Peptides against a protein of PDB entry 7AL2. Designs and how they scored, part 23

Target 1, 85 residues: chain A of PDB entry 7AL2
Amino acid sequence: YEIMLIRPKTIDDINYVVDQVLEESNPVILDLSFLEKESPANFKLAGEKIKQMRSNYGAEALLLSRCNDKNLIIIAPKGVSLVRK

## One batch from the design tools (peptide; aimed at target 1 I50 K51 A61)

Design b2_p21_8_s1 (made by RFdiffusion4, then SolubleMPNN; from b2_p21_8, 9 letters changed)
Fold by OpenDDE base, seed 1:
Structure b2_p21_8_s1 (fold): chain B 85 residues (1-85), chain A 21 residues (1-21)
Amino acid sequence: as target 1 above (85 residues)
Amino acid sequence: MSLEELYKEYGIEIPEDAEIE
């Protein structure tokens, strides 16, 4: 698999993330900082998509870093384990 | 809702060493 990195800015970007996780089975490192600041509606949409991927497809989501200008989250498809050592 | 509450709502795991506003 590939590891995708994206800072989504549009609904198309959000759907791209969903496609990568569910269709391509690729982990995605997300920076949600743009949506958080510029589009509360799409930020919520992204969150809802994450919830759906977890609930319906066994994806896992983990916060990597949160600060003023970063909101980094990794989304892993089912079968890719996120392990902290 | 706070950001932390939103993360929990979306099911985003928050590491123990993370500080969230």
Scores: peptide ipSAE 0.643, ipTM 0.908, DockQ to the pose 0.717
OpenDDE base, seeds 2, 3, 4, 5: peptide ipSAE 0.640, 0.641, 0.642, 0.642; ipTM 0.907, 0.907, 0.908, 0.908

Design b2_p21_8_s2 (made by RFdiffusion4, then SolubleMPNN; from b2_p21_8, 10 letters changed)
Fold by OpenDDE base, seed 2:
Structure b2_p21_8_s2 (fold): chain B 85 residues (1-85), chain A 21 residues (1-21)
Amino acid sequence: as target 1 above (85 residues)
Amino acid sequence: MSLEEELEEFGVEIPEDAFIE
């Protein structure tokens, strides 16, 4: 599999994340800071998608880092385990 | 709600050792 990196800015980007996780079974490291700052509505939408992927498809989502300019989350599809050393 | 609380409602796990500034 591939690990995708994206800082989503649009609904299309959000849907791309969903496709990568659910259809391609690729983990995605995403920075939600743009949506957080620029589009509260799409930030909420992204969150709803994350919740759905976790609840309905067995994806895992983990916060990696949050600072002033980044909000980094990894989403792993079912079958890819996130393990902390 | 704080951002952390928002993320938790999204189902994002926030580990104790997460790097948060």
Scores: peptide ipSAE 0.532, ipTM 0.867, DockQ to the pose 0.868
OpenDDE base, seeds 1, 3, 4, 5: peptide ipSAE 0.527, 0.528, 0.528, 0.529; ipTM 0.866, 0.866, 0.866, 0.867

Design b2_p21_8_s3 (made by RFdiffusion4, then SolubleMPNN; from b2_p21_8, 8 letters changed)
Fold by OpenDDE base, seed 1:
Structure b2_p21_8_s3 (fold): chain B 85 residues (1-85), chain A 21 residues (1-21)
Amino acid sequence: as target 1 above (85 residues)
Amino acid sequence: MSLEEYYKEWGVEIPEDAYIE
């Protein structure tokens, strides 16, 4: 698999994240900082998608960093384990 | 809602040593 890095700016970008996780089974390092500042509605939408991927497909979500102009979350598809050591 | 509240609502795991602005 590949690890995708993306800072979504549009709904299409959000849907791309969903496709990468659910269809391609690729982990995604997601930076929500743009949506957080520029579109509260799409920020919430992205969060709802994260919740749905977790609840319905067994994805896992972990906060990597929240400081300055970064809001980094890794989303792992079911079968890819996130391990903290 | 605070950012931390959003993370919890979405089910984003927050590491113990994470500092959220």
Scores: peptide ipSAE 0.742, ipTM 0.929, DockQ to the pose 0.756
OpenDDE base, seeds 2, 3, 4, 5: peptide ipSAE 0.741, 0.740, 0.741, 0.741; ipTM 0.928, 0.929, 0.929, 0.929

Design b2_p21_8_s4 (made by RFdiffusion4, then SolubleMPNN; from b2_p21_8, 10 letters changed)
Fold by OpenDDE base, seed 1:
Formats: structure tokens, sequence, C-alpha cells
Structure b2_p21_8_s4 (fold): chain B 85 residues (1-85), chain A 21 residues (1-21)
């Protein structure tokens, strides 16, 4: 698999994330700061998609960091474990 | 609602060592 990095800005970007996780089985490091600041509707949509991926497909989502500049979340598809040492 | 509540609603896990400003 590949690890994808993206700061989504549009609905197309959100759907790209979904495709990477569910169809390509790639983990995604996601910066939601743009959506959080610029599009509350799409920020909510992104959250709904994360919930759906977890609930329906066994994905895992983990907050990495949130500050003024970034809102970093990693989404791992089922079969890729997020492990803290 | 708080950010933490939003993340929980989305199903985002918040670890103890997460950096949050």
Amino acid sequence: as target 1 above (85 residues)
Amino acid sequence: MSLEELYKEYGVEIPEDAFIE
C-alpha cells in the first residue's frame, strides 16, 4: 500500500480520500484545517464520511495533531493497524 | 459542541499523546 497525504479543499477531495481508503486500501494522513476554516458544511461531510468508513468498513481514524495551522488525522483501512509504542 | 465531541461523533480516536493547541 501507499500512504497518502492530502489537505482536502473540495468535495472531490473528500471523495478521493474515501476512494483511497476503501478502494485502494491506502492509509491517508489528512489535514482538515482548510475545510474546518473555510467550509463548515464540507468539514461536517468529511466527518460523516470518516464515520461511515469506520462503521461500515472497519477503518480506523486517529487524531495526530490539532493546532492553529493543522488538523491532522490518520485514516487506516481495515487490515492496517495503527500502533503506538 | 466541543472539538472532542465532534471527533467522537465522527469516530476519530483521540490518544493521550495527541498534540492539541
Scores: peptide ipSAE 0.434, ipTM 0.832, DockQ to the pose 0.900
OpenDDE base, seeds 2, 3, 4, 5: peptide ipSAE 0.427, 0.429, 0.432, 0.432; ipTM 0.834, 0.833, 0.832, 0.831

## One batch from the design tools (peptide; aimed at target 1 R54 A59 L64 R84)

Design b2_p22_1 (made by RFdiffusion4)
Pose (drawn by RFdiffusion4):
Structure b2_p22_1 (pose): chain A 85 residues (1-85), chain P 22 residues (1-22)
Amino acid sequence: as target 1 above (85 residues)
Amino acid sequence: TPEEEWGIPAAEEGEVISLEKE
């Protein structure tokens, strides 16, 4: 499989992440810092999509890093386990 | 935080996260 890296800027990038996790079953490492400071509406929308994927489709989501200009999240689809060691 | 509202756990500093295919 592939791990996709993205910093979403538009709704189309949000739909891109939904499709990678749900259709391609690829994990996505995404930086939500652009949406957080540029479009609070789309940041809330991105989070809602992440909640739906975890609730209905068994995706795991993990916060990897949070600092000025970075909010790094990993989303693993059902079938890729995030194993804390 | 919004991440906490979304129920997303944070990784600890120095922690190893492995990606294992089922």

Design b2_p22_1_s1 (made by RFdiffusion4, then SolubleMPNN; from b2_p22_1, 10 letters changed)
Fold by OpenDDE base, seed 4:
Formats: sequence, structure tokens, C-alpha cells
Structure b2_p22_1_s1 (fold): chain B 85 residues (1-85), chain A 22 residues (1-22)
Amino acid sequence: as target 1 above (85 residues)
Amino acid sequence: SWLDEMGIEAAEEGEEILLVRE
């Protein structure tokens, strides 16, 4: 059981997140702040991937924190529940 | 909003989040 932490900077990083969630069934703590600032296109792509994982593969996603230098999202693969307390 | 587009809800400040393997 593993949890990946990543701040993606490239499309390769985004695809690696997808692989972790869908192929490895690992939760991911994701910081999208770099993409949001540096690449609106890749930020949108990351969002589409998250939506696809939710809609098609049973993933859950939750925004943990949003500020000037962080955009933290947790993604749980199918079989791992996010429980809010 | 971008949250709506991604289909992501926001945790509340101070909220705790559990990962529970099913």
C-alpha cells in the first residue's frame, strides 16, 4: 500500500498520476499549483484526467488546500474510500 | 468553477480526511 505525493510539471507527470491511480491503485496527493500558474492548458488537462478517473473508474477526489502557492488535491482509486471527519 | 469542471469538492478548514482501504 503506497501513497504518491507529486507536484506535476509536465504531461508525463500527469500521466504518471493516472498510472498510479488506475494501474497501481495508489492514492495520490497532488499539488497542481505549478500547472495552474505555468500552463493553463496542462492544468485543464489534469482536471480532465481527474474527471475521467472519477467518472469512468470510480476514483474519488477532494481539494485539501488552495492558496497562492498550493493547490492540493487527494485522489483515491477505486477500492479506497475518502472519509471526511 | 474549475472545481466543478474537475468534479471536486473542497474539504473544510480543519477537517480530517481518512483513506480507508475497502
Scores: peptide ipSAE 0.600, ipTM 0.918, DockQ to the pose 0.872
OpenDDE base, seeds 1, 2, 3, 5: peptide ipSAE 0.600, 0.599, 0.599, 0.600; ipTM 0.918, 0.918, 0.917, 0.918

Design b2_p22_1_s2 (made by RFdiffusion4, then SolubleMPNN; from b2_p22_1, 12 letters changed)
Fold by OpenDDE base, seed 4:
Structure b2_p22_1_s2 (fold): chain B 85 residues (1-85), chain A 22 residues (1-22)
Amino acid sequence: as target 1 above (85 residues)
Amino acid sequence: SFFEEMGIEALKEGEKLELVRE
């Protein structure tokens, strides 16, 4: 499988992430810092999509880094487990 | 953060993350 690092800026980008996780079964590393700073509405939307993927589709998510300019989260589709060691 | 409030845990410094395809 392929893992993309994406810093979404638009709704299209958010939907691309959803497609990667749910349709392509690919983990994605997200940097949500752009949305958080530039579009509170789309940041909220991205969060809701992550909630839905976790709650309804068995996705897992893990925060990788959080600071002023980074908001890195890995999200894994059902069938890919995130194991911390 | 918003995601921390969602209950998304954080990978800690020194931890390793393994992705296991089932």
Scores: peptide ipSAE 0.661, ipTM 0.926, DockQ to the pose 0.911
OpenDDE base, seeds 1, 2, 3, 5: peptide ipSAE 0.661, 0.658, 0.656, 0.658; ipTM 0.926, 0.925, 0.924, 0.925

Design b2_p22_1_s3 (made by RFdiffusion4, then SolubleMPNN; from b2_p22_1, 11 letters changed)
Fold by OpenDDE base, seed 2:
Structure b2_p22_1_s3 (fold): chain B 85 residues (1-85), chain A 22 residues (1-22)
Amino acid sequence: as target 1 above (85 residues)
Amino acid sequence: SFLEEMGIEALKEGEVLELVRE
């Protein structure tokens, strides 16, 4: 499988993330920092999509880093476990 | 908080994350 890295800026980017997780079964490292700063509406949408993937499709999510310019979350599809050591 | 809103946990300092395909 592939691990995708994306810093979404548009709704199309958000939908790309959803497709990677749900359709392609690829983990995604997601940087929400652009949306958080530039689009409250799309930031909220991204969060809702993450919640939906977790609650309805068995995805896992974990915050990797949050600082000034980064808001990194890994989203793993069903079938890929996130194991912390 | 952000984490509470997202309903997710955070990787802790010193932890290593492993991705395991089932």
Scores: peptide ipSAE 0.638, ipTM 0.919, DockQ to the pose 0.913
OpenDDE base, seeds 1, 3, 4, 5: peptide ipSAE 0.633, 0.636, 0.629, 0.637; ipTM 0.915, 0.918, 0.912, 0.918

Design b2_p22_1_s4 (made by RFdiffusion4, then SolubleMPNN; from b2_p22_1, 11 letters changed)
Fold by OpenDDE base, seed 4:
Structure b2_p22_1_s4 (fold): chain B 85 residues (1-85), chain A 22 residues (1-22)
Amino acid sequence: as target 1 above (85 residues)
Amino acid sequence: SFFDEMGIEAVEEGEIIELVRE
């Protein structure tokens, strides 16, 4: 499978993440720092999409890093488990 | 925090995350 990396800036980017996780069954490492700083509405939307993927589609998520210029989350689709070592 | 609200846990320093295809 493929692992996608993206720093979303638009709603289209958010939907791309959703498509990768739900349709392509690819894990996504996403940096939400742009949305968090520039668009509270789209940041909230991204969060809601993550919640939906977890609650309704069996996705898993972990926060990888949080600082001033990064807000990294990994989203794994159903069928890919995240194992903490 | 936002992630606390979502119930998303954070990795810890030095931790390795393994992706395992089921």
Scores: peptide ipSAE 0.606, ipTM 0.910, DockQ to the pose 0.944
OpenDDE base, seeds 1, 2, 3, 5: peptide ipSAE 0.605, 0.604, 0.603, 0.605; ipTM 0.910, 0.910, 0.908, 0.910

Design b2_p22_2 (made by RFdiffusion4)
Pose (drawn by RFdiffusion4):
Structure b2_p22_2 (pose): chain A 85 residues (1-85), chain P 22 residues (1-22)
Amino acid sequence: as target 1 above (85 residues)
Amino acid sequence: FTHEEVLEILGLTEDDIVDSLL
């Protein structure tokens, strides 16, 4: 499989992440810092999509890093386990 | 957004955070 890296800027990028996790079953490492400071509406929308994917499709989501200009999240689809060690 | 507001928006809890950020 592939792990996709993205910093979403538009709704199309949000739909891109939904499709990678749900259609391609690829984990996505995404930086939500652009949406957080540029479009609070799309940041809330991106979070809602992450909640739906975890609730209905068994995706795991993990916060990896949070600092000025970075909010790094990993989304693993059902079938890729995030194992804390 | 504050840290807690971000977590609420993203539907994340402490179990969803790496230990280095706790």

Design b2_p22_2_s1 (made by RFdiffusion4, then SolubleMPNN; from b2_p22_2 with T2S H3F V6F D15E L22R)
Fold by OpenDDE base, seed 3:
Structure b2_p22_2_s1 (fold): chain B 85 residues (1-85), chain A 22 residues (1-22)
Amino acid sequence: as target 1 above (85 residues)
Amino acid sequence: FSFEEFLEILGLTEEDIVDSLR
């Protein structure tokens, strides 16, 4: 698999993340800072997608960092485990 | 958004936070 890195800015970008996780089985490290600042509605949509992937498809999600200009989250598909050491 | 609102929107809890990367 590949690890995708993206800072979503549009609904198409959000759907790209979903496709990468559910269809391509690729983990995604995403920065949600643009959506949170520029489109609260799309930020909430992204949140719903993350919830759905976790609840219905066994995806994992971790918050890596949140600060003024960075909201880093990793989402992994069911077949890829996120392990803390 | 506040931190709590942020977590709620994303469906995350304290268990989903990586402390060492804060």
Scores: peptide ipSAE 0.743, ipTM 0.926, DockQ to the pose 0.799
OpenDDE base, seeds 1, 2, 4, 5: peptide ipSAE 0.742, 0.742, 0.743, 0.743; ipTM 0.926, 0.926, 0.926, 0.926

Design b2_p22_2_s2 (made by RFdiffusion4, then SolubleMPNN; from b2_p22_2, 7 letters changed)
Fold by OpenDDE base, seed 4:
Structure b2_p22_2_s2 (fold): chain B 85 residues (1-85), chain A 22 residues (1-22)
Amino acid sequence: as target 1 above (85 residues)
Amino acid sequence: FSFEEFLEILGLTEEDIVEHLR
């Protein structure tokens, strides 16, 4: 698999993340800082998608960092385990 | 958003946070 890195800015970007996780089985490292700041509605949409992927498809999600300029989250598909050392 | 609201929106809890990377 590939690990995708993206800072979503649009709904299309959000859907791209979903496709990568669910259809391509690729982990995605997201920076949600743009959406949180510029589009609260789309930020909430992204959150709903993350919830759905976890609840319905067995995806895992971890918050890596949150600050003013970065809100980093990793989403892994069911086949990829996120393990803390 | 507050941190708590942030987590709620994303459906995350404290156990979903990688503490040493914050």
Scores: peptide ipSAE 0.743, ipTM 0.926, DockQ to the pose 0.803
OpenDDE base, seeds 1, 2, 3, 5: peptide ipSAE 0.742, 0.742, 0.742, 0.742; ipTM 0.926, 0.926, 0.926, 0.926

Design b2_p22_2_s3 (made by RFdiffusion4, then SolubleMPNN; from b2_p22_2, 8 letters changed)
Fold by OpenDDE base, seed 4:
Structure b2_p22_2_s3 (fold): chain B 85 residues (1-85), chain A 22 residues (1-22)
Amino acid sequence: as target 1 above (85 residues)
Amino acid sequence: FSFEEFLEILGLTDEDIVPHLR
């Protein structure tokens, strides 16, 4: 698999993330800072998608960092384990 | 958003946060 890195700015970007996790089985490292700042509605949409992927498809999510310009989350598809040491 | 609102929107709990963020 590949690890995708993206700072989503549009709904298309959000859907791309969903496609990468669910269809391609690729982990995605997201920076949600743009959406949170520029489009609260799309930020909430991204949150809904993350919730759905976790609840319905067994994806995992981990918050890596949060500040004004860098809100990093890794989303792993089912089969890719996130392990904390 | 506040940190708690942020977590709620994303559906994240304490188990979903790296240790240094708490």
Scores: peptide ipSAE 0.754, ipTM 0.933, DockQ to the pose 0.960
OpenDDE base, seeds 1, 2, 3, 5: peptide ipSAE 0.752, 0.753, 0.752, 0.752; ipTM 0.933, 0.933, 0.932, 0.932

Design b2_p22_2_s4 (made by RFdiffusion4, then SolubleMPNN; from b2_p22_2, 8 letters changed)
Fold by OpenDDE base, seed 4:
Structure b2_p22_2_s4 (fold): chain B 85 residues (1-85), chain A 22 residues (1-22)
Amino acid sequence: as target 1 above (85 residues)
Amino acid sequence: FSFEEFLEVLGLTEEDIVPHLR
């Protein structure tokens, strides 16, 4: 698999993330800072998609960092385990 | 968004935060 890195800015970007996780089985490292600042509605949409992927498809999500310009989350598809040491 | 609101929107709990963030 590949690890995708993206800072979503549009709904198309959000859907791309969903496609990568669910269809391609690729982990995605997201920076949600743009959406949070520029489009609260799309930020909430991204949140809904993350919730759905976790609840319905067994994806895992982990918050890596949060500051003004970098809100990093990793989403792993089912089959890719996130392990804490 | 506040930190708690941020977590709520994303559906994250304390289990979903790397240790150094707490």
Scores: peptide ipSAE 0.739, ipTM 0.922, DockQ to the pose 0.968
OpenDDE base, seeds 1, 2, 3, 5: peptide ipSAE 0.738, 0.738, 0.738, 0.739; ipTM 0.921, 0.922, 0.922, 0.922

Design b2_p22_3 (made by RFdiffusion4)
Pose (drawn by RFdiffusion4):
Structure b2_p22_3 (pose): chain A 85 residues (1-85), chain P 22 residues (1-22)
Amino acid sequence: as target 1 above (85 residues)
Amino acid sequence: SETLFPDMPETAEETYQMILES
C-alpha cells in the first residue's frame, strides 16, 4: 500500500483524504495547520469527516505533533493497525 | 514548544475534540 502526505487547503483536499482512507485503504499523514488558521469552517469539517471515518468505518486517528504551524495527524484505515510500542 | 505522540483517544468523540483543540 501507500502512505499519503498532504496539507489540506480546500474542501477538495478533504474529500481526497476521505477517498484515500475509505476507497484506496491508504493511511494519510495530514497537516491540519493550514485549515486551522485559514478556514475554521473547513477545519471543523475535516474533523467531522475524521469522526465519521472512525465511528462507521473503523479508521484509527493519531496526533503525532502539534506546534506553531503544524498539527500532524495520521489516519489509518481499517486493515492498517497503528501499534504503540 | 511541541506536543508529541499522546495516547490515542478511546472514542470517536474524544478524537473529534482532540482535533478541534487549538

Design b2_p22_3_s1 (made by RFdiffusion4, then SolubleMPNN; from b2_p22_3, 9 letters changed)
Fold by OpenDDE base, seed 1:
Structure b2_p22_3_s1 (fold): chain B 85 residues (1-85), chain A 22 residues (1-22)
Amino acid sequence: as target 1 above (85 residues)
Amino acid sequence: SEIRNPPMPKTAEELYELILER
C-alpha cells in the first residue's frame, strides 16, 4: 500500500480521502487544519466520514498532532493496523 | 449512502472525541 498525505480543502478532497481508504486501501495522513479554520461544516463532515469508515468498514483513525498550524490524523484501512503505545 | 450524507457532530471537540474512541 501507499501512504497518502493531504490537507483537504474541499468536499472533493474529503471524498478523495474516502476513496483512498476504502477503494485503494491506502492509509491517509490528513491535516484537517484548513477545514477547521475555513469550513467548519466540511470539517464536521470529514469527521463523520472518518467515524463511518471506522464503524462500517473497519478503518481506524488516530490523532497524531494538533496545534495552531496542523491537525494531523492518520486513517488506516482495514488490514493496516494502527497501534498506539 | 450513510457515508455520503452523515449526521454532523456539533463541535470540533466532539469530533476529536469520536476520532479518539477505541
Scores: peptide ipSAE 0.198, ipTM 0.724, DockQ to the pose 0.057
OpenDDE base, seeds 2, 3, 4, 5: peptide ipSAE 0.191, 0.184, 0.181, 0.195; ipTM 0.702, 0.720, 0.715, 0.717

Design b2_p22_3_s2 (made by RFdiffusion4, then SolubleMPNN; from b2_p22_3, 11 letters changed)
Fold by OpenDDE base, seed 1:
Structure b2_p22_3_s2 (fold): chain B 85 residues (1-85), chain A 22 residues (1-22)
Amino acid sequence: as target 1 above (85 residues)
Amino acid sequence: MEIRNPPQPKTAEETLELILER
């Protein structure tokens, strides 16, 4: 698999994340800071879609970093285990 | 069976909590 890195800016980018996780089975490291600042509606939509992937498809999500300029989350498909050491 | 829509996050913090909740 590939690890995708993206800072979503549009609904199309959000759908791209969904496609990468569900269709391609690729983990995605995403920075939600753009959506959080520029589009609260799309930030909410992204959150809902991530929750749906976790609830319905067994995806996992972890917060990597949270600061004023970054909101980094990793989302892994069901076949990829996220481990904290 | 009414699928109770999960509570819609109102804030950025609530959205993050929704993403990360078990």
Scores: peptide ipSAE 0.292, ipTM 0.693, DockQ to the pose 0.051
OpenDDE base, seeds 2, 3, 4, 5: peptide ipSAE 0.281, 0.283, 0.209, 0.283; ipTM 0.695, 0.699, 0.630, 0.692

Design b2_p22_3_s3 (made by RFdiffusion4, then SolubleMPNN; from b2_p22_3, 10 letters changed)
Fold by OpenDDE base, seed 3:
Structure b2_p22_3_s3 (fold): chain B 85 residues (1-85), chain A 22 residues (1-22)
Amino acid sequence: as target 1 above (85 residues)
Amino acid sequence: MEILNPEPPKTAEELYELILER
């Protein structure tokens, strides 16, 4: 698999993340800081999609870093385990 | 078959709480 890096800015970017995780089985490291600042609606949509992937498809998600201008999250498909030591 | 999810996170706080849950 590949690890995808993206800072989503549009709905198309959000759908790209979903496609990478569910269809391509690629982990995604995403920065949600743009959506959080610029579009509460699309930020909510991103959160809904993450929740759906976790609840219905066995995806895992982990917060990597949160600060003023950065909200880094990793989402892994069911076949890739995220382990915190 | 897609399962109806509970209310989606509306804020950053709610999203990060969701993410921190294993």
Scores: peptide ipSAE 0.222, ipTM 0.698, DockQ to the pose 0.056
OpenDDE base, seeds 1, 2, 4, 5: peptide ipSAE 0.217, 0.215, 0.212, 0.212; ipTM 0.693, 0.691, 0.689, 0.690

Design b2_p22_3_s4 (made by RFdiffusion4, then SolubleMPNN; from b2_p22_3, 11 letters changed)
Fold by OpenDDE base, seed 5:
Structure b2_p22_3_s4 (fold): chain B 85 residues (1-85), chain A 22 residues (1-22)
Amino acid sequence: as target 1 above (85 residues)
Amino acid sequence: MEILNPEAPKTAEELLELILER
């Protein structure tokens, strides 16, 4: 698999993340800082889709880092384990 | 060295819920 890196700005970007996780089985490292600042609606949408992937498809979504400039989350598809050592 | 807050949200859902509550 590949690890995708993206800072979503649009709904299309959000759907791209969903496709990468569910269809391509690629982990995605997301920076949600743009959506958080610029589009509360799309930020909420992203959260809902993340929740759906976790609830319905066995994805994992962990917070990596949150600061003033970034909101980093990794989403792993089912079958790719996120392990904290 | 960064100290982890044990009460900080660990999942995307938890983070988003906290943000949306504000």
Scores: peptide ipSAE 0.063, ipTM 0.561, DockQ to the pose 0.234
OpenDDE base, seeds 1, 2, 3, 4: peptide ipSAE 0.062, 0.060, 0.062, 0.053; ipTM 0.575, 0.578, 0.575, 0.577; seeds 2, 4 fail the geometry check

Design b2_p22_4 (made by RFdiffusion4)
Pose (drawn by RFdiffusion4):
Structure b2_p22_4 (pose): chain A 85 residues (1-85), chain P 22 residues (1-22)
Amino acid sequence: as target 1 above (85 residues)
Amino acid sequence: SEVGPTESEEEDDEYIESIVNS
């Protein structure tokens, strides 16, 4: 499989992440910092999509890093386990 | 300053809810 890296800026980028996790079953490492400071509406929307993926499709989501200009999240689909060691 | 990876599913859940309720 592939791990996709993205910093979403538009709704199309949000739909891109939904499709990678749900259709391609690829994990996505995404930086939500652009949406957070540029579009609070799309940042909320991105979070809602992550909540739906975890609730209905068994995706795991993990915060990796949070600092000025970075909010790094990993989304692993059902079938890729995030194992804390 | 930087916050590293979360240590539990509960923390993940709280963080996602914080985004949803933003």

Design b2_p22_4_s1 (made by RFdiffusion4, then SolubleMPNN; from b2_p22_4, 8 letters changed)
Fold by OpenDDE base, seed 1:
Structure b2_p22_4_s1 (fold): chain B 85 residues (1-85), chain A 22 residues (1-22)
Amino acid sequence: as target 1 above (85 residues)
Amino acid sequence: SEIGPTKSDEEDEAFIDSLVNS
């Protein structure tokens, strides 16, 4: 698999994330800071999509970093385990 | 800032759940 990195800015970017996780089975590292600051509606949509992938498709999400100008989350498909050591 | 998971799975779940409220 591949690991995709994206700072989504549009609905198309959000749908790209969903496609990568569910259709391509690729983990995605997201920076949600743009949506959080510039589009509350799309930020909410991104969150809903993450929850749907977790609830319905066995995806796993992990917070990597949150500070004033970053909001990094990894979303992994069911076949990829996120392990803390 | 520091890269890494939250202290617990419970904190991760709380953060993910909070996304739809922001």
Scores: peptide ipSAE 0.175, ipTM 0.659, DockQ to the pose 0.634
OpenDDE base, seeds 2, 3, 4, 5: peptide ipSAE 0.172, 0.174, 0.169, 0.173; ipTM 0.660, 0.667, 0.659, 0.660; seeds 4, 5 fail the geometry check

Design b2_p22_4_s2 (made by RFdiffusion4, then SolubleMPNN; from b2_p22_4, 8 letters changed)
Fold by OpenDDE base, seed 1:
Structure b2_p22_4_s2 (fold): chain B 85 residues (1-85), chain A 22 residues (1-22)
Amino acid sequence: as target 1 above (85 residues)
Amino acid sequence: MEIGETESDEEDEEIIDSYVNS
Protein backbone atom coordinates (compact mmCIF):
# COMPACT_ATOMS: atom_id res chain seq x y z
CA TYR B 1 0.00 0.00 0.00
CA GLU B 2 0.88 3.68 -0.22
CA ILE B 3 0.51 6.33 2.47
CA MET B 4 -1.34 9.36 1.15
CA LEU B 5 -0.94 12.87 2.54
CA ILE B 6 -3.63 15.47 1.90
CA ARG B 7 -5.09 18.70 3.22
CA PRO B 8 -8.60 18.63 1.73
CA LYS B 9 -10.13 21.82 0.42
CA THR B 10 -13.15 20.60 -1.56
CA ILE B 11 -15.80 17.89 -1.63
CA ASP B 12 -13.77 16.23 -4.37
CA ASP B 13 -10.84 16.02 -1.96
CA ILE B 14 -13.07 14.45 0.69
CA ASN B 15 -14.26 11.88 -1.81
CA TYR B 16 -10.64 11.26 -2.79
CA VAL B 17 -9.86 10.39 0.84
CA VAL B 18 -12.80 7.99 0.95
CA ASP B 19 -11.65 6.38 -2.26
CA GLN B 20 -8.09 5.98 -1.00
CA VAL B 21 -9.18 4.31 2.23
CA LEU B 22 -12.02 2.13 0.99
CA GLU B 23 -11.18 1.34 -2.63
CA GLU B 24 -7.39 1.56 -2.72
CA SER B 25 -6.81 0.37 0.87
CA ASN B 26 -4.27 3.13 1.48
CA PRO B 27 -3.76 4.86 4.82
CA VAL B 28 -4.27 8.61 4.68
CA ILE B 29 -2.61 11.29 6.78
CA LEU B 30 -5.22 14.01 6.70
CA ASP B 31 -5.12 17.67 7.73
CA LEU B 32 -8.67 18.97 8.22
CA SER B 33 -7.59 22.47 9.25
CA PHE B 34 -8.57 24.08 5.94
CA LEU B 35 -12.10 22.71 6.00
CA GLU B 36 -12.51 23.50 9.69
CA LYS B 37 -11.65 27.14 9.05
CA GLU B 38 -13.10 27.73 5.60
CA SER B 39 -16.11 25.42 5.21
CA PRO B 40 -18.07 24.26 8.26
CA ALA B 41 -20.40 22.28 6.00
CA ASN B 42 -17.58 20.36 4.34
CA PHE B 43 -15.83 19.89 7.67
CA LYS B 44 -19.02 18.29 8.97
CA LEU B 45 -19.22 16.14 5.85
CA ALA B 46 -15.63 14.99 6.28
CA GLY B 47 -16.34 14.05 9.88
CA GLU B 48 -19.42 12.08 8.88
CA LYS B 49 -17.44 10.23 6.22
CA ILE B 50 -14.77 9.31 8.77
CA LYS B 51 -17.41 8.01 11.16
CA GLN B 52 -19.03 6.01 8.37
CA MET B 53 -15.70 4.49 7.34
CA ARG B 54 -15.08 3.47 10.94
CA SER B 55 -18.57 2.14 11.59
CA ASN B 56 -19.32 0.42 8.30
CA TYR B 57 -15.95 -0.55 6.82
CA GLY B 58 -13.67 -1.21 9.76
CA ALA B 59 -11.41 1.78 9.24
CA GLU B 60 -9.40 3.07 12.18
CA ALA B 61 -8.60 6.70 12.92
CA LEU B 62 -6.23 8.47 15.31
CA LEU B 63 -5.84 12.13 16.10
CA LEU B 64 -2.18 13.00 15.62
CA SER B 65 -2.18 16.73 16.33
CA ARG B 66 -4.72 19.44 16.95
CA CYS B 67 -3.53 23.01 17.31
CA ASN B 68 -4.04 26.42 15.73
CA ASP B 69 -2.42 25.37 12.47
CA LYS B 70 -3.34 21.70 12.14
CA ASN B 71 -6.12 19.21 12.59
CA LEU B 72 -4.09 16.15 11.73
CA ILE B 73 -5.39 12.60 11.75
CA ILE B 74 -4.44 9.26 10.28
CA ILE B 75 -7.09 6.99 8.79
CA ALA B 76 -6.17 3.38 8.18
CA PRO B 77 -8.19 0.89 6.15
CA LYS B 78 -9.20 -2.43 7.62
CA GLY B 79 -6.13 -4.64 7.63
CA VAL B 80 -3.65 -1.89 8.45
CA SER B 81 -3.22 -1.64 12.20
CA LEU B 82 -2.43 1.56 14.03
CA VAL B 83 -0.34 0.63 17.05
CA ARG B 84 0.73 2.76 19.99
CA LYS B 85 4.08 1.79 21.58
CA MET A 1 -20.66 4.57 0.65
CA GLU A 2 -22.34 7.39 -1.20
CA ILE A 3 -19.78 9.98 -2.22
CA GLY A 4 -20.26 13.68 -1.69
CA GLU A 5 -23.20 13.29 0.69
CA THR A 6 -24.09 11.64 3.96
CA GLU A 7 -25.82 8.29 3.61
CA SER A 8 -28.67 9.36 5.88
CA ASP A 9 -30.07 12.60 7.24
CA GLU A 10 -30.14 10.84 10.60
CA GLU A 11 -26.34 10.86 10.50
CA ASP A 12 -26.18 14.66 10.34
CA GLU A 13 -24.92 14.82 13.91
CA GLU A 14 -22.90 17.50 15.61
CA ILE A 15 -19.41 17.86 14.19
CA ILE A 16 -17.08 15.37 15.84
CA ASP A 17 -14.29 16.79 17.97
CA SER A 18 -12.20 13.63 18.14
CA TYR A 19 -11.06 11.19 15.49
CA VAL A 20 -9.68 8.50 17.77
CA ASN A 21 -11.48 5.20 17.78
CA SER A 22 -13.31 4.60 21.06
Scores: peptide ipSAE 0.106, ipTM 0.631, DockQ to the pose 0.049
OpenDDE base, seeds 2, 3, 4, 5: peptide ipSAE 0.099, 0.102, 0.077, 0.100; ipTM 0.636, 0.651, 0.567, 0.656

Design b2_p22_4_s3 (made by RFdiffusion4, then SolubleMPNN; from b2_p22_4, 8 letters changed)
Fold by OpenDDE base, seed 5:
Structure b2_p22_4_s3 (fold): chain B 85 residues (1-85), chain A 22 residues (1-22)
Amino acid sequence: as target 1 above (85 residues)
Amino acid sequence: MEIGETKSDEEDDKFIESLVNS
């Protein structure tokens, strides 16, 4: 599989993340900072999609970094284990 | 003029916390 890096800016980008995780089985490292700043509605939408992937499809999500200008989350599809050492 | 509600940094932090595994 591939590990995708994306800073989503549009609904299409959000849907791309969903497709990568659920259809392509690729982990995605997301920077949600753009949506957080520029579109509260799409920020909420992205969050709901992440929750749905976790709840319904066994995806896992881990916070990588949180600061003033970063909101980095890795979401892994079912079958890819995220392990903290 | 419509006043829209924006989330605070604290609210965003709590929201983000809700997105990830504990």
Scores: peptide ipSAE 0.328, ipTM 0.748, DockQ to the pose 0.056
OpenDDE base, seeds 1, 2, 3, 4: peptide ipSAE 0.322, 0.318, 0.317, 0.323; ipTM 0.743, 0.740, 0.739, 0.744

